# Designs tried in a protein design run: peptides against a protein of PDB entry 7AL2. Part 89

Target 1, 85 residues: chain A of PDB entry 7AL2
Amino acid sequence: YEIMLIRPKTIDDINYVVDQVLEESNPVILDLSFLEKESPANFKLAGEKIKQMRSNYGAEALLLSRCNDKNLIIIAPKGVSLVRK

## One batch from the design tools (peptide; made by RFdiffusion4, then SolubleMPNN)

Design b2_p27_4_s3 (from b2_p27_4, 13 letters changed)
Fold by OpenDDE base, seed 5:
Structure b2_p27_4_s3 (fold): chain B 85 residues (1-85), chain A 27 residues (1-27)
Amino acid sequence: as target 1 above (85 residues)
Amino acid sequence: MEEDEKQREKYSKEPFNAEEELNEIAD
């Protein structure tokens, strides 16, 4: 698999993340900082998609970095284990 | 832009609490 890196800015970007995780089985490192600042609605949508992937499709998510200007999360598809040392 | 009908049907929205979801991810 591939590890994708993206800072979503549009709904299409959010859907791209979903497709990468669920259809392509690729982990995604995403930065939600743009959506959080520029589009509360799309930020909420992204969060709902993450919740759905975790709750209904066996995905795992881990916060990598959270600060004033960064919100990095890794989402791994079912079958890819996220391990924190 | 909006999600197309197929995506809306496949990935229906659920109630979301940003603080709760991000807190769970951080744990």
Scores: peptide ipSAE 0.109, ipTM 0.641, DockQ to the pose 0.244; fails the geometry check
Fold by OpenDDE base, seed 4:
Structure b2_p27_4_s3 (fold): chain B 85 residues (1-85), chain A 27 residues (1-27)
Amino acid sequence: as target 1 above (85 residues)
Amino acid sequence: MEEDEKQREKYSKEPFNAEEELNEIAD
């Protein structure tokens, strides 16, 4: 598999993340800081989709970093294990 | 900005709370 890195800015970017995780089975390292600052609605949408992937499709997600300038999350598809040591 | 309700319907689940979701992801 491939590991995708993206800082989504649009709904299309959000859908791209969903497609990568669910259809392509690729983990995604995601920076939500743009959406959080520029589009609360799309930030909420992104979070909803992350939750849905976790709840309905066996995806896992971990917060990597949260500060004023960063909101980094890794999302892994079912079959890719995220382990914190 | 617009939200993609069609996509939400496709994958939809219960309402999202940003703070709650971030806390769950951080666990």
Scores: peptide ipSAE 0.108, ipTM 0.664, DockQ to the pose 0.262
Fold by OpenDDE base, seed 3:
Structure b2_p27_4_s3 (fold): chain B 85 residues (1-85), chain A 27 residues (1-27)
Amino acid sequence: as target 1 above (85 residues)
Amino acid sequence: MEEDEKQREKYSKEPFNAEEELNEIAD
């Protein structure tokens, strides 16, 4: 599989993340800082999609880093385990 | 944008606190 990196700016980008995780089974490292700052509504949508993938499709999510400039999250599809040591 | 609102109606669910969700992931 491939690991995708993206900083979503649009709803299409959010849907792209969903497609990568659910259809392509690719982990995604995404930076939500743009949405958080520029579109609270789309930031909320992104959060809802992440929750949906975790709750209904066996995806895992982990916050990697959060600061003023970054909001980095990894989303792993079912079958790819995230391990913290 | 008008188009963004249409897309949100299509894909959004009930009210959700994204910050709370991300905080939970951080734990």
Scores: peptide ipSAE 0.123, ipTM 0.662, DockQ to the pose 0.297
Fold by OpenDDE base, seed 2:
Structure b2_p27_4_s3 (fold): chain B 85 residues (1-85), chain A 27 residues (1-27)
Amino acid sequence: as target 1 above (85 residues)
Amino acid sequence: MEEDEKQREKYSKEPFNAEEELNEIAD
């Protein structure tokens, strides 16, 4: 598999993340800082999609870093294990 | 902008709570 890196700015970007995880079975490292600052509605949508992938498809998600101007999350498809030490 | 209708139908669940979801992801 491949690990995708993206800082979503649009709904299309959000859906790209969903497609990568569910259809392509690729983990995605995404920075939600742009959406969080510029579009509360799309930030909420992104969170809903992440929740849905976790609840319905066995995806895992971990917060990597949260600070000013950065909100990094990794989401992995079912079958790719995320381990935090 | 609006989501694609097909994707909305395929990926639909309970309302999102930002604080709760982020805290859960952080654990």
Scores: peptide ipSAE 0.104, ipTM 0.641, DockQ to the pose 0.219

Design b2_p27_4_s4 (from b2_p27_4, 13 letters changed)
Fold by OpenDDE base, seed 1:
Structure b2_p27_4_s4 (fold): chain B 85 residues (1-85), chain A 27 residues (1-27)
Amino acid sequence: as target 1 above (85 residues)
Amino acid sequence: MKKDEEEREKYSKEPFNAEEELKEIAD
C-alpha cells in the first residue's frame, strides 16, 4: 500500500480521502486545519466521514497532532493497524 | 485501539450532511 498525504480544502478532497481508505486501502495522513478554519460545514462533514469509515468499514483513526496551525490525523483502512507505543 | 475522549467528541457527531454518492457509507 501507499500512505497518502493531503490537506483537504474541498468536498472533493474529502471524497478523495474516503476513496483512498475504502477503495484503495491506503492509509491517509491528513491535515484538517484548512477546513477547520475556512469551512466549518466541511470540517464537520469530514468528521462525519471519518466516523462512518470507523463505524461501518473497520477503519481506524488517530489524532497525531493538534495545535494552532495543524490538525493532523491518520486514517488507516481495515487491515492496516494503528499502534500507539 | 481505544480513542481519547477528545477524539471521540471531535469525530462522533451525528450525520448532518453527506454526499449523495457516498450515502451508503452512512448506512
Scores: peptide ipSAE 0.025, ipTM 0.503, DockQ to the pose 0.060
Fold by OpenDDE base, seed 2:
Formats: sequence, C-alpha cells, structure tokens
Structure b2_p27_4_s4 (fold): chain B 85 residues (1-85), chain A 27 residues (1-27)
Amino acid sequence: as target 1 above (85 residues)
Amino acid sequence: MKKDEEEREKYSKEPFNAEEELKEIAD
C-alpha cells in the first residue's frame, strides 16, 4: 500500500481521503488545519466522514499533532494496524 | 518524567475526537 499525505482544502479533497482509505486501502496522514480555519462547514464534514469510517468500516484515526496551527491525523484502513512503541 | 499538556497534544496517539474538535469550532 501507499501512505498518502494531504492537507484538504475542498470537498473533493475530503472525498479523496475517503476513497483512499476505503477503496484503495491506503493510510492517510492529513492536516485539517486549513478546513478548521477557512471552512467550518467542510471541517465538520471531514469530521463526520472520519467518524463514519471508524464506526462502519473499521478504520482507525489517531491524532498525531494538535496545536494552534496544526491538526495532524493519521487514518488507517482496516487491515493496517497503528502501533505505539 | 510526566509530559506537559502541550507535549502530550503534539505527540499524542489518542483516537481522533471529532466531536471535541467540532465543539471548539462551532462555539
């Protein structure tokens, strides 16, 4: 598999993340800071999609970094385990 | 040593809490 990196800015980007996780089975490292600042509506949409992937498809989502200017999350599809050492 | 709150936030591997994040934006 591939690990995708993206800072979503549009609805198309959000749907791209969903497609990568669910259809391509690729982990995604994403920065939600743009949506959080520029589009509360799309930020909400992104959050809902992440929750749906976790609840319905066995995806895992972990917060990697959260500060004033950063919101980094990794989403792993079912079958890819996120392990802390 | 125990990490401070900022350090925990920067390097946390906790599950993403969308509802908490949305609350911060929606308020």
Scores: peptide ipSAE 0.034, ipTM 0.530, DockQ to the pose 0.043
Fold by OpenDDE base, seed 5:
Structure b2_p27_4_s4 (fold): chain B 85 residues (1-85), chain A 27 residues (1-27)
Amino acid sequence: as target 1 above (85 residues)
Amino acid sequence: MKKDEEEREKYSKEPFNAEEELKEIAD
């Protein structure tokens, strides 16, 4: 698999993340800071999609970094385990 | 409380807390 990196800015970007996790089975490292600052509606949508992937499809999601400039999350599809070493 | 929760989650195996991240929008 590949690990995708993206800072979503549009609904199309959010749908891209969903497609990568559910259809391509690729982990995604995403920075939600743009949506958080520029579009509360799309930030909410992104959060809802993450919750749906966790609840309905067995995806895992972890916070990697939260600071003034970044809101980094990793989402792993079912079958790809996130391990802390 | 929110900052402390974020710091605890950042370096743990705890799942991303979407509800906490959305609190400021939901409030």
Scores: peptide ipSAE 0.030, ipTM 0.548, DockQ to the pose 0.050
Fold by OpenDDE base, seed 4:
Structure b2_p27_4_s4 (fold): chain B 85 residues (1-85), chain A 27 residues (1-27)
Amino acid sequence: as target 1 above (85 residues)
Amino acid sequence: MKKDEEEREKYSKEPFNAEEELKEIAD
């Protein structure tokens, strides 16, 4: 599989993330800082999609980094485990 | 020492909490 990196800016970008996780089975590292600052509605949508993937499709999501410039999340599809060493 | 601990901790296995992260705009 591939690990996708994206800073979503549009609804299409959000749907791209969903497609990568559920259809392509690729983990995604995404920076939500743009949506958080520029579009509360789309930021909420992104959060809802993450919850849906976790609840209904066995995806795993972790907050990697939160600071002024970054809001980094990793979303792993079912079958790709995130391991802490 | 402290720096290394903090670097490891920022990638903790604690799941993303969407409800908490969206508290500013969520009901």
Scores: peptide ipSAE 0.035, ipTM 0.530, DockQ to the pose 0.039

Design b2_p27_5_s1
Fold by OpenDDE base, seed 3:
Parts: structure tokens; sequence; C-alpha cells
Structure b2_p27_5_s1 (fold): chain B 85 residues (1-85), chain A 27 residues (1-27)
């Protein structure tokens, strides 16, 4: 499989993340810093989509890093295990 | 005053991180 890297800026980008996880079964490392700063509504939407994927489709997610210019999250589809050592 | 400003900045960053964790359901 592929690991996707994206900094979403639009609703289309958010839907792209959902498609990668649910349809393509690819993990996604995403930076939510743009949405957090520029669109609180789309930032909330992204969070709701992540919750849905975790609750309904067995996806896993974790916060990788947070600072003033980064908000890095990994989301993995069912079948890909996330392990912290 | 510099120490107080640094503590306030750190506290603010921690509050933002907790808000993000709640938003994503990672708490």
Amino acid sequence: as target 1 above (85 residues)
Amino acid sequence: EEEEAEEEEKKHEEEVEEEIKKLLGLE
C-alpha cells in the first residue's frame, strides 16, 4: 500500500483523505494546521470524518505533533496497526 | 515577566493540544 501525505485546504481535500483510507486502504499523514487557522468549520468537519472512520470502519488515529505551524495526525485503515514504542 | 509569558504560552499550547485530542476523539 501507499502512505499519503497531505495538508488539507478544502472540503475536497478532506473527502480525498476519506477516500484514501476507506476505499484505497492507504494510511494518511495529514497536517491540519491550514484548516485550524483558516477554516474552523472545515477543521471541525475533518475531525468529525476522522471520528466516523474510527467508530464505523475500524480506522486508528493518533496525534504525531502539534506546534504553531503544524498539526500532524496519522490515520490508518483497518488492517494496518499503529504501534508506539 | 518573561517567565510568566513563557508559562502562559506553554499553557496555551497544552490547551490547544487537548482541544485537538477531544475534536479527534483521541483523549
Scores: peptide ipSAE 0.481, ipTM 0.822, DockQ to the pose 0.030
Fold by OpenDDE base, seed 5:
Structure b2_p27_5_s1 (fold): chain B 85 residues (1-85), chain A 27 residues (1-27)
Amino acid sequence: as target 1 above (85 residues)
Amino acid sequence: EEEEAEEEEKKHEEEVEEEIKKLLGLE
């Protein structure tokens, strides 16, 4: 599989993340900082999609880093183990 | 004053982190 890196800016980008995780079985490292600053609605949507992938499809997610200009999250499909040491 | 500003910034970042964790269902 591939590990995707993306900083979503649009709904299409959010849907791309969903497609990568659920259809392509690729982990995604995403920076939500753009959505958090520019579109609270799309930020919420992104979070809802991540929650849905975790709840309904066995995806795992971890918050990697949060600061004033970054909001890094990894989302992995079922079968890819995320381990924090 | 600088220490107070750093404490407030840290507090704010922690609050946002908690909000994000709630948003993602990581709580």
Scores: peptide ipSAE 0.485, ipTM 0.824, DockQ to the pose 0.030
Fold by OpenDDE base, seed 1:
Structure b2_p27_5_s1 (fold): chain B 85 residues (1-85), chain A 27 residues (1-27)
Amino acid sequence: as target 1 above (85 residues)
Amino acid sequence: EEEEAEEEEKKHEEEVEEEIKKLLGLE
């Protein structure tokens, strides 16, 4: 599989993340800092999509790093284990 | 003071992180 890196800016980008995780079975490292600052609505939507992937499709997610200029999260499809040490 | 400002910044960052965790369902 591939590991995708993306900083979503639009709903299309959010849907791209969903496609990568659910259809392509690729983990995604995403920076939500743009949505957090520029579009609270799309930031919330991204969160809802992440919740849906975790609840309905067995995806896992971890918050990697948060500061004033980044909001890094990894989302892994079912079958890819995320382990925090 | 600088120390007080750093403590307030840390507290604020922790609050934002918890809000993000709730929003994303990572709690």
Scores: peptide ipSAE 0.484, ipTM 0.823, DockQ to the pose 0.030
Fold by OpenDDE base, seed 2:
Structure b2_p27_5_s1 (fold): chain B 85 residues (1-85), chain A 27 residues (1-27)
Amino acid sequence: as target 1 above (85 residues)
Amino acid sequence: EEEEAEEEEKKHEEEVEEEIKKLLGLE
């Protein structure tokens, strides 16, 4: 599999993330800092999609880093284990 | 005063992190 890195700016980008996780079975490292700052509505939508992937498809998600200009999250499809040491 | 500002900034960042975790279902 591939690991995708993306900083979403649009709804299309959010849907791209969903497609990568669910259809392509690729983990995605997300930087949500743009949406957090520029579009609270799309930031909320991204969160809803992450919750749905976890609840319905067995995806895992972890917050990697949060600071003033970054909001990094990893989302892994079912079958890819995320381990925190 | 500088220490107080740093503590308030840290507290604020922790609150934002908790809010993000709730929003994304990461708790």
Scores: peptide ipSAE 0.484, ipTM 0.824, DockQ to the pose 0.030

Design b2_p27_5_s2
Fold by OpenDDE base, seed 2:
Structure b2_p27_5_s2 (fold): chain B 85 residues (1-85), chain A 27 residues (1-27)
Amino acid sequence: as target 1 above (85 residues)
Amino acid sequence: EEEEERRKKEEKEKEVEEEIKKLLGLE
């Protein structure tokens, strides 16, 4: 599999993340800082999509870092284990 | 005053982090 890196800016980018996790079975490292700052609605949508993937498809997610210019999340498909040591 | 400002900044950052975790359904 591949690990995708993306800083989503649009709804299409959010849907790209969903496609990578659910259809391609690729983990995705997201920087949500753009959506957080520029579009509260799309930020909320991204969060809802992540919750849905976790709830309905067995995806796992971790918050990697939060600061003024970063909001880093990893989302992994079922079968890829995320472990915090 | 500087220490209080730093504390308030850290508290706010922690609050924002918790809000993000709630939004994403994390931890």
Scores: peptide ipSAE 0.172, ipTM 0.587, DockQ to the pose 0.030
Fold by OpenDDE base, seed 5:
Structure b2_p27_5_s2 (fold): chain B 85 residues (1-85), chain A 27 residues (1-27)
Amino acid sequence: as target 1 above (85 residues)
Amino acid sequence: EEEEERRKKEEKEKEVEEEIKKLLGLE
């Protein structure tokens, strides 16, 4: 598999993340800092999509880093193990 | 005062982090 890196800015970018995880089975490292600052509605939408992927498709997610310039999350499809140490 | 300001910033950052975890279901 490939690991995708993206800082989503639009609904299309959010849907791209969903496609990578569910259809391509690729883990995604995403920076939500743009949506958090610029679009509360799309930030909420991204959160709902992540919850749905975890609840319905066995995806896993971890918050990697939250600071003033980034909000990094990794989302992995079912079959890719995420381990925090 | 700089130390107090730094502590307040760290507290606010933790609150934001917890809110994000709730929103994303990352608990």
Scores: peptide ipSAE 0.171, ipTM 0.587, DockQ to the pose 0.030; fails the geometry check
Fold by OpenDDE base, seed 3:
Formats: C-alpha cells, sequence, structure tokens
Structure b2_p27_5_s2 (fold): chain B 85 residues (1-85), chain A 27 residues (1-27)
C-alpha cells in the first residue's frame, strides 16, 4: 500500500481521503489546519467522515500534532494497525 | 504578568486540542 499526505482544502479533497482509505486501503496523513481556519463547515464534515470510517469500516485514527500552523491526523484502513510506543 | 499570559496561552491551546479530539473522536 501507499501512505498518502494531504492538506485538504475542498469537499473533493475530503472525498479523496475517504476513497484512499476505503477503496484503495491506503493510510492517509492529513493536515486539517486549512479547513480549521478557512471552513468550519468542511472541518466538521471531515471530522464526521473520519468518525464514520472508524465506526462502520474499522478504520483507526490518531492525532499526531496540533499547533498554530498544523493539525496532523493519521487515518488507517482496516488491516493496518496504528501503534503508539 | 508575562507568566500569567503564558499560562493563559497554554491553557487555550490545550482547550483547542481537546475540542479537536472530541470532534474527531480521538483518544
Amino acid sequence: as target 1 above (85 residues)
Amino acid sequence: EEEEERRKKEEKEKEVEEEIKKLLGLE
């Protein structure tokens, strides 16, 4: 599999993340800082999509880093284990 | 005053982090 890195800016980018996780079985590292600052609605939508993937498809997610200039999340499909040491 | 301002900034950043965790259902 591939590991995708994306800073979503649009609904199309959010749907791309969903496609990568559910259809391609690729983990995605997301920087949500753009949506957090520029679009509260799309930030909420991204959060709902992540929760749906976790609840319905066995995806896992972790917060990697949060500060003023970044909001990094990893989302992994079922079959890829996320382990914090 | 500088120490109190640093404390308030750190507290606000922690509150934002907790809000994000709740929104995403993380940890």
Scores: peptide ipSAE 0.167, ipTM 0.581, DockQ to the pose 0.030
Fold by OpenDDE base, seed 4:
Structure b2_p27_5_s2 (fold): chain B 85 residues (1-85), chain A 27 residues (1-27)
Amino acid sequence: as target 1 above (85 residues)
Amino acid sequence: EEEEERRKKEEKEKEVEEEIKKLLGLE
């Protein structure tokens, strides 16, 4: 599999993330800082889709880093184990 | 005073982190 890195800016980008996780079975590292700053609605939408992937498809998600400039999250499909040490 | 200001900033950052975790449904 591939690990995707993306900073979503649009709904299309969010849908791309969903596609990567659910259809391609690729983990995605997300920088949500753009949506957090520029589109609260799309930021919430991204969050809801992450919840849906976790609840309905066995995806796992972790917050990697939250600081002034970054909001990094990893979302992994079922079968990829995320471990925080 | 500078140390207190740094501590307050760190506390606010942690609060924002927790809010984001709740919004995204993250543990």
Scores: peptide ipSAE 0.167, ipTM 0.580, DockQ to the pose 0.030; fails the geometry check

Design b2_p27_5_s4
Fold by OpenDDE base, seed 3:
Structure b2_p27_5_s4 (fold): chain B 85 residues (1-85), chain A 27 residues (1-27)
Amino acid sequence: as target 1 above (85 residues)
Amino acid sequence: KEKEEEEKKKKYEEEVEEEIKKLLGLE
């Protein structure tokens, strides 16, 4: 599989993340900092999509880094285990 | 007006932090 890196800016980008996780079974490293600053509505939408993937499809998510200029999260599809050492 | 703007900004930052916690299943 591939590991995707994306800083989503639009609804299309959010849907792309969903497609990568659910259809392609690719982990995605997300930077949500753009949505957090520029679109509270799309930030909330991204959060809801991640919650749905976790609740309904067995996806896992972990916070990688949080600061003023970045909000990094990894989301892994079912079958890819996220392990913190 | 400045105090009201600072309060709105602080409230939004708190909402963002809570949303992050929910999305990650930390809460």
Scores: peptide ipSAE 0.091, ipTM 0.562, DockQ to the pose 0.033
Fold by OpenDDE base, seed 5:
Structure b2_p27_5_s4 (fold): chain B 85 residues (1-85), chain A 27 residues (1-27)
Amino acid sequence: as target 1 above (85 residues)
Amino acid sequence: KEKEEEEKKKKYEEEVEEEIKKLLGLE
């Protein structure tokens, strides 16, 4: 599998993340800082999509970094285990 | 007015942190 890195800015980017996780079975490292600052609606949408992937498809998510200037999350498909050491 | 704007920003950041916690199922 591949590991995707993306800072979503549009709905198309959000849907791309969903496609990578669910269809391609690729983990995605997300920077949500753009949506958080520029589009509350799309930030909420991204959140709902992540919740759906976790609840319905066995995806896992882990916060990598949260500070004043960035919001990094990794989301992994069911077949890829996330381990915190 | 500057203090009020800082307070609004702080409140928004707290709301975002709460949303992230919900996203990750930490609560």
Scores: peptide ipSAE 0.079, ipTM 0.518, DockQ to the pose 0.031
Fold by OpenDDE base, seed 2:
Structure b2_p27_5_s4 (fold): chain B 85 residues (1-85), chain A 27 residues (1-27)
Amino acid sequence: as target 1 above (85 residues)
Amino acid sequence: KEKEEEEKKKKYEEEVEEEIKKLLGLE
């Protein structure tokens, strides 16, 4: 599999993340800082999509970093384990 | 105006924090 890196700016980008996790079975490292700053609605949508992937498809999510200009989260599909040491 | 803007900013930051907790299952 591949590990995707993306900073979503649009709904299409959010759906791209969903497609990578659910259809391609690729982990995604995403920076939500753009949506957080520029579109509260799309930020909320991204959160809802992540929750849905966790609840319905066995995806896992982990916060990597949060600061003024970054909101980094990794989402892994079912079968890829995220381990915090 | 400044107090209102500060209150809105604080409220938004609180909402963002809550949303992050929810999406990560940290609630």
Scores: peptide ipSAE 0.097, ipTM 0.570, DockQ to the pose 0.034
Fold by OpenDDE base, seed 4:
Structure b2_p27_5_s4 (fold): chain B 85 residues (1-85), chain A 27 residues (1-27)
Amino acid sequence: as target 1 above (85 residues)
Amino acid sequence: KEKEEEEKKKKYEEEVEEEIKKLLGLE
């Protein structure tokens, strides 16, 4: 599998993330800082989709970094374990 | 009104933090 890196800016980007996780079974490292800053609605949408992936598809999510400039989250599809040491 | 804008910003930041927590299943 591949690990995708993306800073989503649009709904299309958010849907791309969903496709990567659910269809391609690729982990995705997300920077949500753009949506957080520029589109609260799309930020919430992204969050809802991540929650859905966790709840319904066995995806895992882990916060990598939360600071002033970045909101980095890794989303792993079912079958890829996220381990925090 | 500057105070009002600051309060709105603070409220938004709090909402974002709560959204992140929910997103990550921390609550």
Scores: peptide ipSAE 0.086, ipTM 0.561, DockQ to the pose 0.033

Design b2_p27_6_s1 (from b2_p27_6, 14 letters changed)
Fold by OpenDDE base, seed 2:
Structure b2_p27_6_s1 (fold): chain B 85 residues (1-85), chain A 27 residues (1-27)
Amino acid sequence: as target 1 above (85 residues)
Amino acid sequence: SPPLIEGDKLEDALINQDFSEIDKLLS
């Protein structure tokens, strides 16, 4: 698999993340800081999509970094586990 | 800057239960 890195700016970008996780089984490291600052509605949408992937498709999600200019999340698809060492 | 949504709602969606302690460290 590939690890995708993206800073979503549009709904199409959000759906791209969903497709990568669910269809391609690729982990995604995404920065939600743009949506948080520029579109609260799409920021909320992104969160809802992440909840859906966790609840319905066995995806895992973890906050990696939160500061003024970053909101980094990793989403791992079912079959790719996040392992705590 | 536009109004912020409730961060706690999103935070719950972004945290695996098994990673809660690590998430606190990284946040």
Scores: peptide ipSAE 0.025, ipTM 0.548, DockQ to the pose 0.084
Fold by OpenDDE base, seed 1:
Structure b2_p27_6_s1 (fold): chain B 85 residues (1-85), chain A 27 residues (1-27)
Amino acid sequence: as target 1 above (85 residues)
Amino acid sequence: SPPLIEGDKLEDALINQDFSEIDKLLS
């Protein structure tokens, strides 16, 4: 698999994340800071889709960093485990 | 500018329950 990195700015970018996790089985490291600041509606949409992936498809999500200009999340598809050593 | 969404609520929902007590990896 590949690890995808993205800072989503549009709904298409959000759907790209979903496709990478569910269809391509690629982990995604994403920065939600743009959506959080520029589009509350799309920020909420992104969150709902992440919840759905966790609840319905066995994805895992972990907050990596949260500060004034970053909101970094890793999402792992089913079959790729996030492990803290 | 549009109103802000409360980030704390989303952050709590994004984190796996198994990771809820684990510190952030990056700062």
Scores: peptide ipSAE 0.024, ipTM 0.553, DockQ to the pose 0.077
Fold by OpenDDE base, seed 4:
Structure b2_p27_6_s1 (fold): chain B 85 residues (1-85), chain A 27 residues (1-27)
Amino acid sequence: as target 1 above (85 residues)
Amino acid sequence: SPPLIEGDKLEDALINQDFSEIDKLLS
């Protein structure tokens, strides 16, 4: 698989993340800072989709970094475990 | 096309962050 890196800016980008995780089984490292600042509605949408992937599809999500200029999250599809050494 | 994030941001996160926390967005 591939690990995708994206900073979503649009709904299309959000759906791209969902597609990568659920359809392509690719982990995604995403920065939600743009949506958080520029589109509260799409930020909320992104969060809801992440919750759905976790709750319904066995995805795992983990916060990597949170500060004023970034909100980095890794989402791993079912079958790819996030392991802390 | 979806914009890619810069690798240095991820590198900093991996080096400097605790990975036990989940953002409020995910809860």
Scores: peptide ipSAE 0.023, ipTM 0.535, DockQ to the pose 0.050
Fold by OpenDDE base, seed 5:
Structure b2_p27_6_s1 (fold): chain B 85 residues (1-85), chain A 27 residues (1-27)
Amino acid sequence: as target 1 above (85 residues)
Amino acid sequence: SPPLIEGDKLEDALINQDFSEIDKLLS
């Protein structure tokens, strides 16, 4: 698999993330800071999609960094384990 | 897999965000 990196800016980007995780089974390193600042509605939407992937499809999500201009999360599809050592 | 987001259904997906269940790297 590949690890995708994206800072979503549009609904199309959100759909891209969903597609990568669920259809392509690729982990995604995701920075939600743009949506959080520029589109609260799309930020909420992205969050709900992440929760849906976790609840319904066995995805995992791990917060990597949260600060001023970063909201960095890794989303792993089912079958890819996130392990902290 | 779940359907992609459609514009006319966007309002149905807009609820309060809650990331409390997301695991944190440092804990």
Scores: peptide ipSAE 0.023, ipTM 0.531, DockQ to the pose 0.075

